# Peptides against a protein of PDB entry 4AID: the designs that were tried, part 150

Target 1, 242 residues: chain A of PDB entry 4AID
Amino acid sequence: FDIKRKTIEWGGKTLVLETGRIARQADGAVLATMGETVVLATAVFAKSQKPGQDFFPLTVNYQEKTFAAGKIPGGFFKREGRPSEKETLVSRLIDRPIRPLFVKGFKNEVQVVVTVLQHDLENDPDILGMVAASAALCLSGAPFMGPIGAARVGWVDGAYVLNPTLDEMKESKMDLVVAGTADAVMMVESEIQELSEEIVLGGVNFAHQQMQAVIDAIIDLAEHAAKEPFAFEPEDTDAIKA

## One batch from the design tools (peptide; made by RFdiffusion4, then SolubleMPNN)

Design b2_p23_4_s2 (from b2_p23_4 with D9K E16A R19K E23A)
Fold by OpenDDE base, seed 3:
Structure b2_p23_4_s2 (fold): chain B 242 residues (1-242), chain A 23 residues (1-23)
Amino acid sequence: as target 1 above (242 residues)
Amino acid sequence: GYPIYPTPKLDVDVEAMVKELLA
């Protein structure tokens, strides 16, 4: 197996992005690890559009498997078939920043699946899932104008904390999730306890700065392991205004 | 090489996003 791996230090933790071992039948597949939390992101895209397809058919599914659920806090025996509230929310968190980054006119089916394989009870797999999904798309050859990075920012003892642990988050006055490209913030979601706009804005900027190392790591992995780009010509939008 | 697709110049007003989140 041609296994490619990128390892970085990120927020005082080791982030590992690996490809080539698992889900090789996918267009892109990344095993991402932070601490002992492990996620598998898989990206698959159709090589043609369906006749009459009028919208971009992206599906993002974040899943916490029952075998990992024995280690997931609050992991009830999910009846097979309906996503939990958390799975639904995280699926949206992944979807939002990636959806706008597909080349205009690309209407092939794209499926991104993020599966939690292991949970360490410290590192939430949502941010890791966002990073892994971004990496899997960059490896896939799909016309994706990524990567995105993502970060969670806490506010603990009057300071920003990058990707706080689940225990540190109990003391945090902010749960700020940011996603973006190298150049731009794409998405901000927050739960905030009576913090100033200045602190929140500073948190967004901190997140965007801290995710650059992740973006660079995804690019480095893609340079060494990406599939050949899918031959897709964007529709010249300039020609329709004549 | 990985084609660095030009990142779309998203003129994202981060300040506006933060204001919308806090509203």
Scores: peptide ipSAE 0.243, ipTM 0.793, DockQ to the pose 0.638
Fold by OpenDDE base, seed 1:
Structure b2_p23_4_s2 (fold): chain B 242 residues (1-242), chain A 23 residues (1-23)
Amino acid sequence: as target 1 above (242 residues)
Amino acid sequence: GYPIYPTPKLDVDVEAMVKELLA
């Protein structure tokens, strides 16, 4: 196996991005670890457009496998086949920032699947899943203008906290999820308890600053492990030059 | 080198996004 690994310290935790061990049949596959939380992201894309395809067919599925879900807080035994509220929300959190980063005119089917393999009950798999999905797309050869980074920001005792644990989040007045590129914020989602616009804006800026190390780590991994770019000519070259 | 496709320069008004979240 040609295993490539990138390891960084991020928010006082070790983030590991690994490729080449599992899911080798995917176009891109990343095993991401933070603490003892582990996710597998896979990216697969069609090598041709379907006749009459008029929109970009991106599907993003976040899933917590039953063996992991039985340990996950709020993971009620779901009937096989219907996504959780959490799985639906996290699928959307991953979809929103990546969808606009595909090269304009690309209408081949793309499927991103993020699977929680292990949960440590401290580190939420959602942020890790966003990072892993970004990395898997960058490795795939798909015409994706990523990477994205992602971060959760808490507000605890009058300070920003990067990727608070589930226990630290109990004391947090903010659950702020931010995704972005190196240059731009793409998505903000938040649950906020009586905080000023200034504190929330500062949280977005803090998240965007802190995700740069993750973006750089994905780039470094991709430089060593990405597949050859899929040969695609965009309909509008201005989207690449902007 | 990577990235193969440059990331778009998006004109994102973060202040407007935050206002929308607090509305």
Scores: peptide ipSAE 0.238, ipTM 0.788, DockQ to the pose 0.592
Fold by OpenDDE base, seed 5:
Structure b2_p23_4_s2 (fold): chain B 242 residues (1-242), chain A 23 residues (1-23)
Amino acid sequence: as target 1 above (242 residues)
Amino acid sequence: GYPIYPTPKLDVDVEAMVKELLA
């Protein structure tokens, strides 16, 4: 097994990004761990465009395995087949920041699948899933202008908290999920309890600053483990402004 | 080597995004 691993300390927790052990048939595959929460992200892309394909066919699926779902607060026994509301929402959270980062004109089918393998009841697999999906895409050779990072920010006792635990989130006045590149915020989602614009903006900036370590970790992993880039020439060169 | 695709400098108005979220 050609296993490559990057480990960082992030928000007082160990983040591990691993490739080469699982799902080697995918274009990119990353096993990501934070605390004892574990997700597998896989990226697969078609090597040709379908005849008559006029839009970019990106599919993002976040899923929780039944054995992980049994630990998730409010996780009902998922019957095989229909995504839960949470799975649908998290799939969208992953989709939104990555979709605009594909090179224009690329209309090959792309499938990103994030599977929760383990949940520790402290670390939410959504943020970890976003990070893992980003890493898997970077490893895949797809024309993806990532990585993205992601972070959750809480507001607890008048301070920002990076990736609060599920218990800390009960005391938080803010659930702020941010995704971005090294240079830009791509997505903000928030549930906020009567906080000022200044605090929320400060939270976005805090998240963007804190996710740089994750972005750097994905880059380091990709430098060592990425496949050769898929030979794709964009129709519009204006999309590749360095 | 992995081409670090240059991260597009998206001119994202974060302040506008936050205002929209609080609206």
Scores: peptide ipSAE 0.232, ipTM 0.813, DockQ to the pose 0.678
Fold by OpenDDE base, seed 2:
Parts: C-alpha cells; sequence; structure tokens
Structure b2_p23_4_s2 (fold): chain B 242 residues (1-242), chain A 23 residues (1-23)
C-alpha cells in the first residue's frame, strides 16, 4: 500500500487527508478526517465522451451511511435509496464550486461520491466533504482546475469562528459557508441573524484566508500522489500551464 | 509541478454576492 498523508492544524483541529489505502478502483480517493468525523471522497471519470454528449455530465452524491447513522443527527429515519434533505443540500454545496473548474469542452462523465464514515457530533461532515471531494479530483488526473478550499464561519461573542462545532453554532449569529480557489471566492451560502453587511463581508474574507492552508495541503498531497494528467486538449489553449 | 491546470482567475464581486445574500 502506497499511503500518502497530509496533516495540518486548521481552526484548532487536526485535518488529515489520506490516499492510497481505500477505494483504489477510483481515479481519485481521499479519506479525510477532522476530529473524529471521517469522510471518503471518490472521483471517477470516463476516459471517453459519449456520442452526442452536449453538456458536462457531473454527478455529485453526498451520502451518510446507515452504519454511521447511530452517530449522525437525524439519521434514524432515512429511507434506503433516497437522499435526505441534508444529503441533497450537501451534494449541491459540493457541486456548485467544482462544476465551473472543469476545463471547457470536457464532457466525459464525472462522478464524485462523498461518504460519511464516522461523525463525532462536533464537526459537520459537509465542509470536510467539500475538502475531500476537491482533493480526490486533484488526485484523479481529471482536467480539474482546482483545488477548492471550503470553510464555515460563525459569529460567536463578536468574533469570527472557523468551522464552529455543532454546539458553538447554536450560539452563532451566522452560518456562512464559503468555497473558493486560491485566488477567488466561488460560492457563498449563509444564514444570517441581524448582522451588518460589513460583518458578513469580513466573514467571507476570513473564510477565504483560512481555506488557503487547506488548498496548500491538497496541492502538497497532489504533488506526491496525483495520477498522471488525463490527456485532454481544451478548446481554449490558455487553460493549460505549460 | 501541480496544479497542471491553472486555477481560473475569477473577478468575483464579493460585495455583490453578500448583497444578494442579505436581500
Amino acid sequence: as target 1 above (242 residues)
Amino acid sequence: GYPIYPTPKLDVDVEAMVKELLA
């Protein structure tokens, strides 16, 4: 087993990105851990385009496994084979920032699957799932112009909090989820209680700053463990750094 | 070195995004 691991301290928690042990049949596979929350992200892409494919066929599936359901809030009543509301929302949350980062003209089928393996009841697997999906795509060899980072920002006692725990979020006046590249914010979602535009804008900037450590960690992992790039010629020649 | 594909430089109007969230 050629296991590669990157570990960073992030928001006072240990983030671990691991590849090479699980899901070797995928193009990219990352086991991501924050606290005791554990997710497996897999990326698979077709090596050819289907005849007559007119759109980019990206599918993102976030899943909370039933074996983890005893530790996952709300997991008790999941109908087998249908996504929960949470799974649907998180699947979209992962999809939105990654979809624009595929090289223009790439219309091969791409499937990203994020599976929650363990939940610690402190660290939400959504942010971890975004990070893991980004890492898995970067390792896959797919024509993906990532990585993305992601962060949740709370506003607790008049301060920004990076990736607040589920308990800290009860006291938070903001649930701000940001995803972005090193250079740009790609997506913002927020639930806000009576906060100024200035505080929210500051939260986006804080998130973007804090996710740089994750982006750097994904790059470092990819430099050591990424597959050879898939041979794809974009329609626009400016999309590949020689 | 990685990344092989350049990250797109997106001019994102973060202020506009925040205004849309607060609207």
Scores: peptide ipSAE 0.215, ipTM 0.782, DockQ to the pose 0.589

Design b2_p23_4_s3 (from b2_p23_4 with D9K E16A E23A)
Fold by OpenDDE base, seed 3:
Structure b2_p23_4_s3 (fold): chain B 242 residues (1-242), chain A 23 residues (1-23)
Amino acid sequence: as target 1 above (242 residues)
Amino acid sequence: GYPIYPTPKLDVDVEAMVRELLA
């Protein structure tokens, strides 16, 4: 197997992005690990547009499988066949920043699936899932103008904390999720307890700064492991000439 | 090689985004 791996230290934790071992039938597939939390992201895209397709058909599905459910908080209530509230929310968190980054006019079906394989009860798989999905898309050959990075920022004891553990989050006055490209913040979601605009803005800037190492890691992985780009001619070449 | 698709220059006003988030 031609296994490619990128490892970085990120917020005092080891982030591992691996491709080439699992889900080789996908266009892109990344096994991402932080602590003992493990996610598999797969990206698959159709090689043709459906006749009459008028919108970009992107589907993002974050799922925590029942085999991991014994280690996933709240996993006991998974009725087979419907996404949980958490799975629905995280699917949207992944979808929102990636959807605008597909080349204009690309209307082939794209499916991104993020599967939680292991949960360590410390590292939430949502941020890891965002990173893994971004990496899988960059590896796929799809006309995706990524990567995105993502980060969670907490506010604990008057300081920003990058990707706080689930236990650290109990003491956090902020749950700030940021996603963006190297150059731009694309998404901010927050649950905030009585913090100033200055602290929140500082948190967004902190997140965007801290995700650069992840973006660079995805680029490095893609340079070594990406498929050949899908031959796609955009409707507007000016969107690619920037 | 991985085509570095130029990241779209998103003129995102982060300050406006944060204000909208806190509103």
Scores: peptide ipSAE 0.269, ipTM 0.802, DockQ to the pose 0.658
Fold by OpenDDE base, seed 5:
Structure b2_p23_4_s3 (fold): chain B 242 residues (1-242), chain A 23 residues (1-23)
Amino acid sequence: as target 1 above (242 residues)
Amino acid sequence: GYPIYPTPKLDVDVEAMVRELLA
């Protein structure tokens, strides 16, 4: 196995991005670990466009394995088949920031699958899933203008907290999820309890600053482990410079 | 080297995004 790994300390937790051990049949595959939460992201893309394809067919599927789901509060009895509300929401959280980053005119099918393999009950798999999906796409050779980073920001005792634990989040006045590139915020989602715009804006900026280490880690992994880029010429090169 | 595709410099009005989120 040609295993490549990047490890960083991030928000007082160890983030590990690993490729080459699992899901080798995918175009990109990343095993991501934060604390003891573990996710597998896979990216697969078609090498040709379907006849008559008029839109970009991206599918993102976040799923929690039954053995992981049994530890997740409220995760009782995920029958194989229908996504839970959480799985649907997290799939959208991953989809939203990555969809705009595909090169314009690319209409080959892309499938991103994020599978929660382990949950430590402290580190939410959603942020880790976003990071892993970004990394898997960067490794795949797909015409993806990533990486994205992601971060959750809490507001606890009058301070920003990077990726609060599930227990810290109970005391948090903010659940702010931010995704972005090195240069731009792509997505903000939040649940906020009576906080000023200034605090929320500061939280977005804090998240964007803190995710740079993750972006850099994905780049470092990709420099060593990415496949050759898929030969794709955009119809409009101006869309890359905008 | 990576990234092969340059990350687009998106001019994102983060303040507008936050205002929309709080609306």
Scores: peptide ipSAE 0.321, ipTM 0.863, DockQ to the pose 0.658
Fold by OpenDDE base, seed 1:
Structure b2_p23_4_s3 (fold): chain B 242 residues (1-242), chain A 23 residues (1-23)
Amino acid sequence: as target 1 above (242 residues)
Amino acid sequence: GYPIYPTPKLDVDVEAMVRELLA
């Protein structure tokens, strides 16, 4: 197997992005690890557009497998077939920042699947899943104008905390999830407890700064392991420069 | 090299996003 791996220190934890071992039938596949939390992201795209396709058919599915879910907090025995509230939420968190980054006019079907394989009960798989999905898309050859990075920011004892553990989050006045490119913030979601706009804005900026190391790691992995770009010519290139 | 498609310069008003989040 031609296994490529990128390892960085991120928020005092080791982030590992690996490709080439698992899901080789996908267009892109990344095994991402932080602590002992492990996710597999796969990206698959159709090589042709369906006749009469009028919208961009992107599907993003985050899922926690039963063998991982039995250890996940709040992981009730999933009845086979319906996503949990968390799976639905995280699928949306991944979808929102990546959807606008596909080249305009690309209407081939794209499927992103993020599967939680292991959970350490400290590192939430959602941020790791966002990072892994971004990396898988960059490896796929799809006309994706990523990567995105992502970060969670807490507010603990009057300071920002990057990717707080589940235990640190109990003392946090903020659960701020940010996704963005190198140049722009794409998505902000937050649960906050009586914080000023200034603190929240500072948290967004902190997240955007801290995710640059992840963006750079995805780029480095893609330079060494990406498939050849899918031959796609956008109808209108001017809309990308606005 | 991986042709990183140039990321669109999205004019994202982060302040507006935060105001919407706090509303």
Scores: peptide ipSAE 0.262, ipTM 0.795, DockQ to the pose 0.647
Fold by OpenDDE base, seed 2:
Structure b2_p23_4_s3 (fold): chain B 242 residues (1-242), chain A 23 residues (1-23)
Amino acid sequence: as target 1 above (242 residues)
Amino acid sequence: GYPIYPTPKLDVDVEAMVRELLA
């Protein structure tokens, strides 16, 4: 096994990104850990376009496995085969920031699967899943103009908190999820309790600043473990320079 | 070296995004 690992301290927690041990049949595969929460992200892409394909066929599937569900709060007995509301929501949270970052004209099928393997009841696997999906895509060789980072920001006792625990979130006046590239915010989702625009804007900026360490960690991992880039020529090269 | 593809420079109006979230 050629195992590559990147470890950083992030928001007072250890983030680990690992590749080469599991899911080696995927184009990219990353095992991401924060605390005792563990996710596996896999990226697979078709090496050819289907005849008559007119749209970009990206599928993102976030899954919380039943063996982890016994430790996941609100883990109702999923009827086998239907995503929960949480799984549907998190799948969209991962999809939204990554979809625009595929090279224009690329219409090969792409499947991203994020699987929660373990949950510590403190660290939500959604942010970790976003980070892992970004890393898996960067390792895959797909024409993906990432990485993205992601962060959750709370507002607790008049301060920003990076990736608050589930318990800290009960005291938070803000649940702000931000995703972005090194240079741009791609997505903001929030639940806000009577906060000023200034505090929320400051939270977005804080998130974007704090995710740079994750972006850098993904780049460092990719420099050591990425596959050769898929040979793809974009229809419009000017769209890549913009 | 990585990144193989340049990260797009998106001109994102973060203030507009925040206003939309608070509306």
Scores: peptide ipSAE 0.236, ipTM 0.786, DockQ to the pose 0.614

Design b2_p23_4_s4 (from b2_p23_4, 6 letters changed)
Fold by OpenDDE base, seed 5:
Structure b2_p23_4_s4 (fold): chain B 242 residues (1-242), chain A 23 residues (1-23)
Amino acid sequence: as target 1 above (242 residues)
Amino acid sequence: GHPIYPTPKLEVDVRAMVRELLA
């Protein structure tokens, strides 16, 4: 197998992005690891548009397999077949920042699947899933103007914490999830306990700064492992410059 | 930028986004 791997230290944890070993039938596939949390992201896109397709048919599916779910708080009751509330929410968290980054006029079906393979009970798979999905899309050849990075920011003892552990998050006054490109913040989601706008803004800026290392890691992986770009001409080229 | 597709330079009003979250 032609396995390509990028490893970085990120927030005091090892982030590994790997391609070429698993899901080779996908257009893009990335195995991402942070600590001992492991996710597989796959990106598949149709090579033609369906007749009469009026909207961009992007589907994002985040799923936690039963073996990982046995370690996840509340995971004991995942019946095969319906996404949990968490899986639905994380699927939307991944969808929101990536959807605007597809080239305008591209209406081929795109399916992103993020599967949690392992959970260490410290590193939440959602952030890792966002990173992995971004990387898989960048490798796929789809007309995706990524990468995105993602980060979680906590506020613990009067300081910002990058990707707090699940235990640190219990003491955090902020659960701030940020996704963005190198140049832009694409998404902010937050649960905040009585914090000032200034602290939250500082958290967004901190997240955006800290995700640059991830963006750079995805770019480096893509330079070595990306498929040839899918031949797609946008109807409106001005949408690429905006 | 991405080696295949240039990343768009989106001007995002982060302050407006944060205000919407705090509202």
Scores: peptide ipSAE 0.212, ipTM 0.744, DockQ to the pose 0.563
Fold by OpenDDE base, seed 2:
Structure b2_p23_4_s4 (fold): chain B 242 residues (1-242), chain A 23 residues (1-23)
Amino acid sequence: as target 1 above (242 residues)
Amino acid sequence: GHPIYPTPKLEVDVRAMVRELLA
């Protein structure tokens, strides 16, 4: 197996991005680890457009497998085949920032699947899933203008905390999830308890600064492991330069 | 080298986004 691995220190934790061992049938596949939380992201894209396809058919599916769910807080026995509220929410959190980064006019089917393989009860797999999905797309050769980074920001004892643990989040006055490119914030989602606009804005900026190390790690991994780019000519090249 | 597709320089008004979240 040609295994490529990138390891960084990120918010006082070790982030590992690995490719080449698992899901080699996908266009891109990344095993991402933070603490003992482990996710597998896969990206698959069709090499042709379906006749009459008028919209971009992107599907994002975040799933927490039952073998991991025995360790996942609130892992109710889902009937096989329906996503939970959490899985639906996280699927949207991954979808939102990546959807606008596909080259305009690309209408081939794209499927991103993020599977939680292990949960440590400290590190939430949502942020890790966003990072892994971004990395898998960058490795795939799909016409994706990523990478994105992602970060969660807490506000604990009057300070920003990068990717707070589930226990630190109980003391946090903010749950701020940010996703973006190197140059732009693409998505902000938040639950906020009586904080000023200034603190929240500072949190977004903090998140965007802290995710640069992840973006750089994805780029470094892709330089060593990405497939050849899929040959696609955009309908409007001028819209990409703006 | 990664990626051949340029990342768009989206000017995002982060302040506007934060205001929408606080509204």
Scores: peptide ipSAE 0.221, ipTM 0.764, DockQ to the pose 0.665; fails the geometry check
Fold by OpenDDE base, seed 4:
Structure b2_p23_4_s4 (fold): chain B 242 residues (1-242), chain A 23 residues (1-23)
Amino acid sequence: as target 1 above (242 residues)
Amino acid sequence: GHPIYPTPKLEVDVRAMVRELLA
């Protein structure tokens, strides 16, 4: 096994990104750990376009497996056939920032699957899932112009908190999820309790600053473990040269 | 830079995004 691992300190927690041990049949696969929360992201892409494919067929599926769900707060035993509300929301949180980063004209099927393997009841797997999905895509060789980083920002006792614990979130006046590239914010989602535009804007900037370490960690992992880029000639090269 | 593909330069008005969230 050629196992590659990147470890960083991030928001007072150890973030580990690992590849090469699990899901080697995928184009990209990353095991991401923060605290005792563990997610597996896999990226798979078709090597050809389907005849008559007119749109980009990206599917993102976030899943909280039942073996982890026994430890997941609010993990109701939902019947095996429908994603939970949380699974649906987190799948969208991952989809939104990555979808515009695929090379224009690429219409091969792409499947991103994020599976929660363990939950520590402190670290929410959603942010970790976003990071892992980004890393898996960067390792896959797919024509993905990532990485993205992601961060959650709380507002507790008049300060920004990076990736607040579930307990810290009970005292937070803000649940701000930000995703972006090194250069740009791609997505903001928030639940806010009567905060000023200035505080929220500061939170977005704080998130974007704090995710740079994650972006750099994904790049470092990709330099050592990425597959060869898929040979794809975009119809419009202008987007790559900018 | 990312070794596989260059990251696109995106001009994002973060302030506009925040205003839309607070509206």
Scores: peptide ipSAE 0.211, ipTM 0.742, DockQ to the pose 0.569
Fold by OpenDDE base, seed 3:
Structure b2_p23_4_s4 (fold): chain B 242 residues (1-242), chain A 23 residues (1-23)
Amino acid sequence: as target 1 above (242 residues)
Amino acid sequence: GHPIYPTPKLEVDVRAMVRELLA
């Protein structure tokens, strides 16, 4: 097995991105670990467009499997077959920043699946899932102009906290999720308790700065493990102004 | 830059995004 791994220290935690061990049938597959939380992201894309396809058919599905549910808070009520509110929300959090980064005119089916394999009860799988999905897409050869990074920012005792634990989040006045490229913030979502615009803006900038190490780690992994780029010519009208 | 595809240069007004989020 040609296993490639990137390990970085990120917010005082070890982030591991691994490819080549599992889900090798996917175009891209990444096993991501932070603490003892483990997610598998897979990216699969069709090699042709369906006749009459008018929109980009991206599907993102975040799932917390029942085998992990014994360690997932609130996991006890998952009826097989319907996503929970959390799974629906996280699927959208992953979808939103990645969807604009596909080469314009690409209308082949793309499926991203993020599966929580293990939960440590400290590290929320959502940020890890965003990172893993980004990495899986970069490895896939799909015409994806990523990577994205992602970060959660808390505000605890008058300071920014990168990827607060579930326990630290109870004391946080901010739940700020940011996703972006190296150069741009793509998405901001937040639950905020009476904080100023300047604190929130500072949180976004902090997140964007802190995600650079993750973006660099995905790039390094892709340089060593990415598939050949899928031959796709964008429509001339959408040549990204260099 | 991304080794496979160039990252798009997006001009994003982060301050505007935060204002929209807080509105």
Scores: peptide ipSAE 0.206, ipTM 0.732, DockQ to the pose 0.548

